# Peptides against a protein of PDB entry 2FGR, part 190

Target 1, 331 residues: chain A of PDB entry 2FGR
Amino acid sequence: SSVTLFGIVDTNVAYVNKDAAGDSRYGLGTSGASTSRLGLRGTEDLGGGLKAGFWLEGEIFGDDGNASGFNFKRRSTVSLSGNFGEVRLGRDLVPTSQKLTSYDLFSATGIGPFMGFRNWAAGQGADDNGIRANNLISYYTPNFGGFNAGFGYAFDEKQTIGTADSVGRYIGGYVAYDNGPLSASLGLAQQKTAVGGLATDRDEITLGASYNFGVAKLSGLLQQTKFKRDIGGDIKTNSYMLGASAPVGGVGEVKLQYALYDQKAIDSKAHQITLGYVHNLSKRTALYGNLAFLKNKDASTLGLQAKGVYAGGVQAGESQTGVQVGIRHAF

## One batch from the design tools (peptide; made by RFdiffusion4, then SolubleMPNN)

Design b2_p21_3_s1 (from b2_p21_3, 11 letters changed)
Fold by OpenDDE base, seed 4:
Structure b2_p21_3_s1 (fold): chain B 331 residues (1-331), chain A 21 residues (1-21)
Amino acid sequence: as target 1 above (331 residues)
Amino acid sequence: SAAEAERAARLAELLANPEIA
C-alpha cells in the first residue's frame, strides 16, 4: 500500500479593471495557473490485478489561509481498479468535465480558462456548472488502442428545491480517442436542477480535440448547454474555444486562447481572449502571468474569474481586462 | 505502514495547525 501527500500552492497578484459597479479591483488572488490544493491519495494492491485506491483533495486559499475552512470537495473518492478500468465512489469531477476540461490550456482556472462549464441559468443546484457532483459513481475504461470512455451517475437522494425533487442527479459520459499527439472526445451529460424553484434539466454536449505538433499544441472545444425549463423556454448557450500553446526556450510555455459564449436566451455574445506565460524555475516552481480580455456584447455580463480578488460579473455590454502574476509551487 | 501513518499524522497536524505549516 502507499499514501502520498501532495499539493499546489498558487498565489498571485491580480487586477481587473471593472467590477459590477465599473470600478477596478486588485489584490492577492489564488489559483491563477493551477487550482491550489492539498490532497492525499493512495493505493493498495489486492492481488490478481485488483487495486483499491483513495483520493482526498481540497482547495487551498493562500491569500487567507483557508479562513473559511478546509474540505475535500475537489475529490473524495474510494476506488477499485484493474484490467477492467476504474470504478470510483464519491464526490469527484463528473466524467464529462474531467475529460473535456483537459482541452482547456489554462487548466480550468484563473482568468484565462474556458468558462463554458457554467451555471448559465441561475440554476439553484450546488454543482450546476457541470464540473463536479456529490454522491457520484464513476467508471473509466482502460485505453484500448487509443479508445477510452468514462461514465457517471450521481444520486439526487431526493434533494428538493421548490417543486424540483431530483436536484443533483447526474448522468453522463464521454467517449474519446487518445493516441500519440491526438486527443478527441465527445461528452454528453444531464443534471437535474431547479430554476426559480421549478424542475430543470441541464443538458450538455461537448466536443473537444487537441493535437500536439511538438513545437506547438492546438486545442479546441465546442459546447452546448441547455437549461430545459418546463415554463419559460430553454436557456441555451453555445460555447466555442480555440487555443494554442508552445514551449519557449526550454523553460517556458506561452498560451493563447480564445472563447466565444453565445448566450441564446439573451441573444448576447461574449468574447474572451487570454495570453498566458509560464516560466519554470524548477520542476516544482513556476512564475506565471496571464492577460485576459473579456468583451461582453448587448446584455452579456460575464466576468473574468480572478479568484480571491473579483469573480463577479460586469455591467451589461461592458468589457473587462484582467491580469494575474503569480507563483505556482507543487509538492 | 509507519510511513503512511506518519504522512497521515502530518496532514492531520497541518489541517489542525495551519500556522506551523
Scores: peptide ipSAE 0.007, ipTM 0.346, DockQ to the pose 0.077
Fold by OpenDDE base, seed 5:
Structure b2_p21_3_s1 (fold): chain B 331 residues (1-331), chain A 21 residues (1-21)
Amino acid sequence: as target 1 above (331 residues)
Amino acid sequence: SAAEAERAARLAELLANPEIA
């Protein structure tokens, strides 16, 4: 058996030119290039190709030293794996986010990521962004000639909010083709939640694809998120992303990503464009810079996620510019 | 070195994990 301690400390200086009051915010933020984390993992060979595993991982907030505490909410799983694939028990990324966020060139982190995996409807569930789930059982297939899949179910354990009686139940999965430079995936998920104390289904469909041309990588996402409410109509968002990345000078990577969030319930769009650069000082340490522009139209109030500085919304129809410059260190 | 290769592999794995949004 083995136990590995691992982590990332990513801290930045961040700036956004507008908050909800129209004022600028700046300071020291976290997780601009990668989410800061501390984790433990290990495996045990059980013979015959069977392995047991564990994974415990929590977020680190370097700007305040985890003033609100530490937990293993990123992942807390035990697993069995073998020729059949892997079964995981415990809180984790749901299979849909596990696979489909991999097409985000900003790795769902900082001010530049695809923000489609979001609570679009003021859902009252803890994980209404569709990223993780408690009480999760997941299964991941091996890769067979490129084809692979993942499936998951999370128990609601009779969690109630208002009149909603199955909050936190998740069912979902993906099918994918990963072969050489090509990756393509389709993900489907449904999560039960509550909005305004009323039962609501969060339905999600996501298509992702990427191709690595060697000199550059192209990646894309198409997503529909629908909060299906019995009263008040559905809250639907169509999200689109297109990004490109390229190595620079053998030690750097440049990334450019565009996203469109078509928020149907408020008939409003938001446009996000982000330029990022990572400069590797070593295999473990990097400098990075992100420049993001978010243009809200009409009633849209989306804000860039400058974690530790400002991650709130802006005034309706306002644009926001964000900058992060930081250090990422992995151990 | 083998140690550097292991570190690189581990880093790649860490960076491949989806982040918290």
Scores: peptide ipSAE 0.021, ipTM 0.455, DockQ to the pose 0.035; fails the geometry check
Fold by OpenDDE base, seed 2:
Order: C-alpha cells, then structure tokens, then sequence
Structure b2_p21_3_s1 (fold): chain B 331 residues (1-331), chain A 21 residues (1-21)
C-alpha cells in the first residue's frame, strides 16, 4: 500500500475592467493556471492484477486561507482497478467532463477556459454545470488500440427542490479514440435538476478533438447544453471552441483559444478569446500570464472567471477584459 | 532519476485533472 500527499498552490494578481456596475476589479486571485488543491491518494496491490485505490481532494484558496473551510468536494473516491479498467465510488468528475474538458487548453480554470460546462439556466441543483456529481459510480475502460470509454451514474437519493423529486440524478458517458498525436471523443449526459422549483432535464452533448503536430497542438470542442423545462421553454446553448498551443524555448508554452457561446434562449452570443503563457521555472514551479477578452452581444451578460477577484457577470452587451499573472507551485 | 521521474509523473497526473470544482 502507498499513500501520497499532493497539491497545487496557484495564486495570481488579477484584473477585470468591468463588473456588473461597469467598474474595474483587481486583487489577489486563485487558480489561474491550475486549480489550487490539497489531496491524498493511494493504492493497494491486491494481487492478480487487482488494485484498490482511494482519492481525497479539496480546493485550496490561497488568498483567504480557505476561510469558508476545507472539504473533499473535488474528489472523494474509493476504487478497484485491473485489466477490466477502473470502477470508482464517490464524488468525482463525471465521466463526460473528465474526458471532454481535456481538450480545453486552459484546463478548465482561470479566465481563459472553455465555459460550456456551465449552469446556463439558473438550475437549482448543486452541480448543474455538469462537471461533478455526488453519489457517483463511474467506470472507465482500458485503452483498446486507441478506443476507450467512460460511464457514470449518480443517485438522486430522493433529493427534492420544489416539485422536482429526482434532483442530482446523473447518467452519462463518453467514447473516445486516443492514439499517438490524435484524440477524439463524444460525450452524452443527462442530469435531473430544477429551475424555478420545477423538474428540469439538463441534456449535454459534446464532441472534442485534438491533434499534436509536435511544433504545435490544435484542439476543438463542440457542445450543446439544453435545459428542458416543462414551463417557459427550453434553455439551449451551443458552445464552440478552437485553440492552439506551442512550446516556446523549451521551458515555455503559449496558448491561444477562442470560444463562442450561442445562447439561444436569449438569442445572444458571447465571444471569448484568450492568450496565455506559462514559463516553467522547474518541473513543479511556473510563472504564468493570461489575457482574455469577452465580448457579449445583445442580452448576453457573461463574465470571465477571475476566481478570488471577480467572477460575476457584466451588463448586457458589454465587453470585459481580464488579466491574470501568477505563480503555480505543485508538490 | 527515479525520484525525478516519479515527481514528473505526479505533476502530470495533477495537471491532467480538470480544474473546475
């Protein structure tokens, strides 16, 4: 048996030029390049190719020292693995997000990530962004000549919000092909939630692909999220992403990513473009900078997620510029 | 070294984890 303590402390100075009042915000933020975290994990060889595992991981907020407390909401799993793959029990990334966020060159954090995995409809469930789930059982296959898959089911445990009585139920999975420079995946998920106290289905379909050309990597995502409501009509968002990254001077990486969020319920689009740079001082320590532009059109009010500084929206049709400069340290 | 390889593998594992909580 083994137990490993691990973590990341990522803290930045961040700036956004507009908040909901049109004023600038700036200060010390967290998780600009990677989510700050503290975790414990371990494995036990049970013989015959079977292994047991555990993983406990929580978010760290370096700017306030975890003033709201510490928990293991990032991951709290026990697992069995072997030639058959891996089965996990406990709160975790749902299989769809675990696989499909891998195509985001900004690792689903900071001001530059693909923001498609979102609660687009003021869903009242705890995880209506489609990223994680409580009461989750997950299964991941081995890689068979490039082909792999993951599946998950989360129990609702009779959680009720308003008239919705199956809140938190998740079912989803992905199929993928990962071979050499090529990765491609298709994910499907449905989550039960509530909007305005009424039962709502959050349906998600995501296609992702990337190719590593050696000198550069290209990555893309296509996603549709649909909150199916009995009253008020469906809330549908089509999200698109295209990004490129390249190594710089053997110790750096530059990233450029564009995303489009077509918010059908309000007939409004938002455009996001982000330039990022990471400079590795060592294998564990990096400096980074992100510059993001978010253009809202019409009724769109999206804001960049400068965690610890400002993560709220802006006025309808307003644009926002964000900057993060920080240090990431892994242990 | 083996220790450096282990550290690199650990870092890669950490960075491969989706970041949004």
Amino acid sequence: as target 1 above (331 residues)
Amino acid sequence: SAAEAERAARLAELLANPEIA
Scores: peptide ipSAE 0.018, ipTM 0.417, DockQ to the pose 0.037
Fold by OpenDDE base, seed 1:
Structure b2_p21_3_s1 (fold): chain B 331 residues (1-331), chain A 21 residues (1-21)
Amino acid sequence: as target 1 above (331 residues)
Amino acid sequence: SAAEAERAARLAELLANPEIA
C-alpha cells in the first residue's frame, strides 16, 4: 500500500500582442509547459494480482494562490486493476482525450498545444471541450503485443438545459497500437449537450500517430468535431496537427508544432505555429520558453491560451503573437 | 535503479497530463 503527494508548479511571464479589443496583454501566467497541479494518489495490493487505487487531483494557479478555490476537477477516481486492466469510477479525462492528447508535443497546455479538443459551438455543457466528464466509468485494457484500448461512459443523470434532457452523457473510446518507437490511435466519442437550449450531439473522431527516431520525434493528429444540432445545422471543425521534437545537448528539448483549424460553420481557418524550448535544470525543475503565432482568417477569432494573462479570442481575421517564459517544478 | 525508472515514468505521465480546459 502507498499514498503519494505529488504536484507541479508551473508559472511564467506571458505576453500576447492582441486581445479582443486589439490591445496587448502581459503579466504572470500559469501552466505554460505543464498544467500546474496538486494531487494525492495511492494503491492497495489486495492480493492475487488485484489492486485498489485512488487519485485526487486539482489545478493550481500560482499567480493568485487559487483565489477561486481548490477542487479535484482534474481527476477524482477510485479504481480496481489487475490482469484484466483497470476500471475507474469518477471524474477523469475521458478515454479519447487521455489517449489522443498524448500526441500533443506541448502537453495540451500553454500557448502551443493542439486546440482541437474545444467547445466549437458554444455548447452549454460544462465539458463540451471533450476533455473530461463527470459521472464517468472508464475501462482500460492491458497492452497485448502493442494493442490496447480504452472505453468510457458518463451518466447524464437527467440533467437538462432548455429542452435537452441528457446533458453530460458521454460514450467513447479508442483503440491503439503502442510498440517501441511507434504509437498510433483511433478515438471515437459522442457527448450529449445543448446549444441555444436545444439538444445537440458532440461527435468526435480523432486519429493520432507518433514515431520516435531517437534523434527526433514526429507526431500528428487528425480530428473532426461536429456539433449536430436538431435545429440550425451542424457546426463542424476539422483540426490538423504536425509536430517535431528533438533533444538538445542532453539537457534540453526543442519543439516545433503546426496546427490548422478549419471551422466549417463560419468557413474560416486558423493557423497556429509554435516553437518551444525546455531546459532541464534537474529531473524535477526546468526553464522553458514558448513562441506562438496564430493567424485567423476571415471570421475566425481564436486566441492563444496564455492562462492567467489572456485566453480569450481576438477580432475576426486578426493574428496574435504570444510568448511565455517560465519555471516548471515537479514534486 | 528500478525506483528511479519508476519515478521517471510517473513524472513523464504527469507532465503529459492535459489541462482541464
Scores: peptide ipSAE 0.017, ipTM 0.438, DockQ to the pose 0.036

Design b2_p21_3_s2 (from b2_p21_3, 12 letters changed)
Fold by OpenDDE base, seed 5:
Structure b2_p21_3_s2 (fold): chain B 331 residues (1-331), chain A 21 residues (1-21)
Amino acid sequence: as target 1 above (331 residues)
Amino acid sequence: AAEAAARAARLAELLANPAIG
């Protein structure tokens, strides 16, 4: 058997020009280029091509030293793998987010990521952003000539909120084609939750694709998230993303990503554009900078996610500019 | 180029897990 200790410490100086009061915020933030983490993982060869695995991973908050504590909420799985693929038991990324977030050039981190995987409806479930689930069983196929798939089911365990009795139930999966420079995927998911104490289904459909031209990579996402409510109508958001990245000078990477969030329930759009640069000082250490602009229209109140500094909304129709400059160290 | 590739590979392994939303 093997056990590996691993992690990332990513800390930045961050600035946003507007908070909910219209005031600027600045300070030391976390996880601007990569989510800071501490983890343990390992495998055991069981013979005959069968392996057991474990993975325990939690988020690190370098700005406050994990003042709210440490946990393994990022991943806490045991697995069996072999020629049949991999079965995982425990809290993890749900299969849909595991695959479809891979097309986000900012890897769902910092002020520049695709924000489509979100709780758009003030859902009362703990994971109503559609990213992770408790009580999850997942299966991932091998890659068969480029084709692969993942499926997951999370038990609600009779969790109730108000009149909702199946909160936390997840069912979802993806199909994908990954071959050389090309990746394309379709994901479908439903999660049971509550909004205003009433049972609500969070339905999600996501299409992603990327192509690596060697000199540059293009990536895109199309997503619809729908919180289906019996009373008050559906809360629907259509999210779009297009991004490009390119290596710079052999040691750097530049990223440019645009996203549009069409929030149908409030008939309002938000536009996000982010420029990022990463400079690799070594195999494990990088400097980075992100510049993001978020334009809210009409009733939209979205804010950039400057974790550790300000991740709240802004006033309706206001624009927000964010900057992060930081150090990422991997171990 | 080889060094850059090695750096990228190591980073890719560590960055394979997306952020918490």
Scores: peptide ipSAE 0.006, ipTM 0.311, DockQ to the pose 0.027
Fold by OpenDDE base, seed 1:
Structure b2_p21_3_s2 (fold): chain B 331 residues (1-331), chain A 21 residues (1-21)
Amino acid sequence: as target 1 above (331 residues)
Amino acid sequence: AAEAAARAARLAELLANPAIG
């Protein structure tokens, strides 16, 4: 058996030019290039190709020293793995987010990431962003000639909100082809939640693909999220992303990513464009800078996620510019 | 813009009063 302590401390100076009042915000933020984390993990070889594993991981907030406490809400799993693949028990990324977020060149954090994995409908479930689930069982296949898949089910445990009686239930999975420079995936998920105290299904379909040309990588996402309410119209968002990254001088990486969020319920679009640069000082330490522009149209109020500084919305139809400059250290 | 605002208002109303629709 082995136990490994690991983590990332990522802290930045961040600025956004507009908050909900139209005022600028600036300060010390976290998780601009990678989510800051502390984790414990280990494996035990059980023989015959079978392994047991555990993984406990929580988020670190370097700006305030985790003033709100520390937990293992990022991942808290026990696993069995072998030639059959891997089974995980416990809170984790749901299979759909785990696979499809991998196409986000900004690692699902900071001011530049694809924001499609979101609670678009004021869902009352804790994980209505479609990223993680409690009470989760997950299965991941091996890679068979490029083909792989992941499946998950989360128990609702009869959790109720208002009249909704299956809140927190997740069912979903992906199929993928990962071979050399090519990756492509299709993900499908449904979560049971509540909106306004009424049962709602959060349906999600996501297509992702990337190709590494060596000199550059292209990545794309197509997503539809639909909150199907028992009473009331559906709340649908179509999200699109296209990104490119390239190594720079053997020590850096430049990233450019565009996303479009077509919010059908309010007939409003938001456009996000982000330029990022990472400069590796070592294998474990990097400097980074992100510049993001978010243009809201019509009734859209989306804000850039400058964690630790400002992650709220803006006024309808307003544009927001964000900057992050920081240090990432891995251990 | 006016239509978008109307839809936003409708959405807000739907979220506040789930019995609508």
Scores: peptide ipSAE 0.006, ipTM 0.357, DockQ to the pose 0.008
Fold by OpenDDE base, seed 3:
Structure b2_p21_3_s2 (fold): chain B 331 residues (1-331), chain A 21 residues (1-21)
Amino acid sequence: as target 1 above (331 residues)
Amino acid sequence: AAEAAARAARLAELLANPAIG
């Protein structure tokens, strides 16, 4: 049996040139390269190739010392694993987000990540970004000659919002091929939620792929998210991402990523381009810098996620530039 | 070398856990 304490403290100086009022924001932010976290995990060998596991992980906010408290909302699972794969019980990444965010070269963190996993419709559910779920049961297969899959179901427990029932129910999964330099995955998910107090289905389809050429890695995502409403029509977003990364001098990594968010309900697009650099001072400590540009067109109001400084929207049709420079330390 | 490898593995594991806010 083992118990491991682990974590990341990632803190940065961040700047965005526009907020919702058109003013600049700057200060000390958190989680620019990796989400700051504190966790406990462990395993118990039960014999015969069977293992029990636990994982408890919460977010750390280094800028304010977790003034709002600490919880295990990142992950709180108990599991059994073996030759059959892994079964997890508890709040976690849903299988679709767990797999498909792996193609994001910015690790779904900071001002540079793919922002497709989002609440596009002012959904009233707690996890309407499609990233995590409460009351989740997940199953992950072993890798069979490259082929693998994951499935999940989250119980709604008869949660209601307005006239909507079954809020928080998730069903989803992915199939993947991971072999050597190649990774490719297809994910499908549905969540029950509410918009304006009315029942809404959040449907998601995501295709991801990457290839590591050694000297560089290419990665891509294609996603469609639909908030299906009985009244008012669907709120649909098509999201696209293409990224490249390369090692630099044996101690660094450069990343470039482009994303397009085609927001159909408002007939508006947003373009995101991000340049990132990570410099490893050690195996646990890195310096990093991110430079992101977000161009909103028409009615689009998307903002870069400079957590701890400014993560809100901008005025319709406005562009936003963001910078993060920080330290990441893993323990 | 073993310590360095352990740190590298740990970092890789931590980074592989999607850091979605």
Scores: peptide ipSAE 0.000, ipTM 0.302, DockQ to the pose 0.034
Fold by OpenDDE base, seed 2:
Structure b2_p21_3_s2 (fold): chain B 331 residues (1-331), chain A 21 residues (1-21)
Amino acid sequence: as target 1 above (331 residues)
Amino acid sequence: AAEAAARAARLAELLANPAIG
């Protein structure tokens, strides 16, 4: 058996020019290039190609030393793996987010990421962003000539909110083709939640693709999220992303990503554009900078996610500019 | 802008009181 202690400490100085009051915010933020984390993982060879595994991972907040506590909410799994693939039991990324966020050139963190995996409807469930689930069973196939898939089911355990039952139930999966420079995936998911104390289904469909041209990589996402409410009508968002990355001087990477969020329930769009640079000082340590611009139209109030500084919304129709400059260290 | 604000307000009301919709 093996046990590995691992982690990332990513801390930045961040600035946003507008909060909900129209004032600037600045300070020390976390997780600008990668989510800061502490974890334990290990494997045991059971023979015959079968392995047992465990993974325990929690988020680190370097700015306040985890003042709200430490937990393993990022991942807390036990697994069996072999020629059949991998089965996981425990809280984890749901299969759809695990695969489809891989096309986000900003690694689903900081001020630059694709923000489509979101609670668009003030859902009252703990994981209404569609990223993780409690009580999750997941299965991941091997890669067969490029083809691979993942499936998941999370038990609701009769969790109720208001009159809504089955809150937290998740069912979803993806199919993918990963071969050489090409990656493409389709993900489908449904989770049960509540909005205003009433039963609501969160339906998600996501298409992702990337191609590595050697000199540059292109990546894209197409997503539709629907909160289907029995009363009040559906809350639908169509999200689009296109990004490019390129190596710089053998030690750096530049990234440019655009996203559009078409929020149908309020007939309002938001446009996000982010420029990022990572400079590797070593295999474990990097400097980075992100510059993001978010333009809200009409009733849109989206804000950039400068974790540790300001992650709230802005006034309707307002634009926000954000900057992060930080250090990432992996161990 | 007024229409957009009205839509946002309506959504907020619907979220707060689903019986309105």
Scores: peptide ipSAE 0.005, ipTM 0.358, DockQ to the pose 0.008

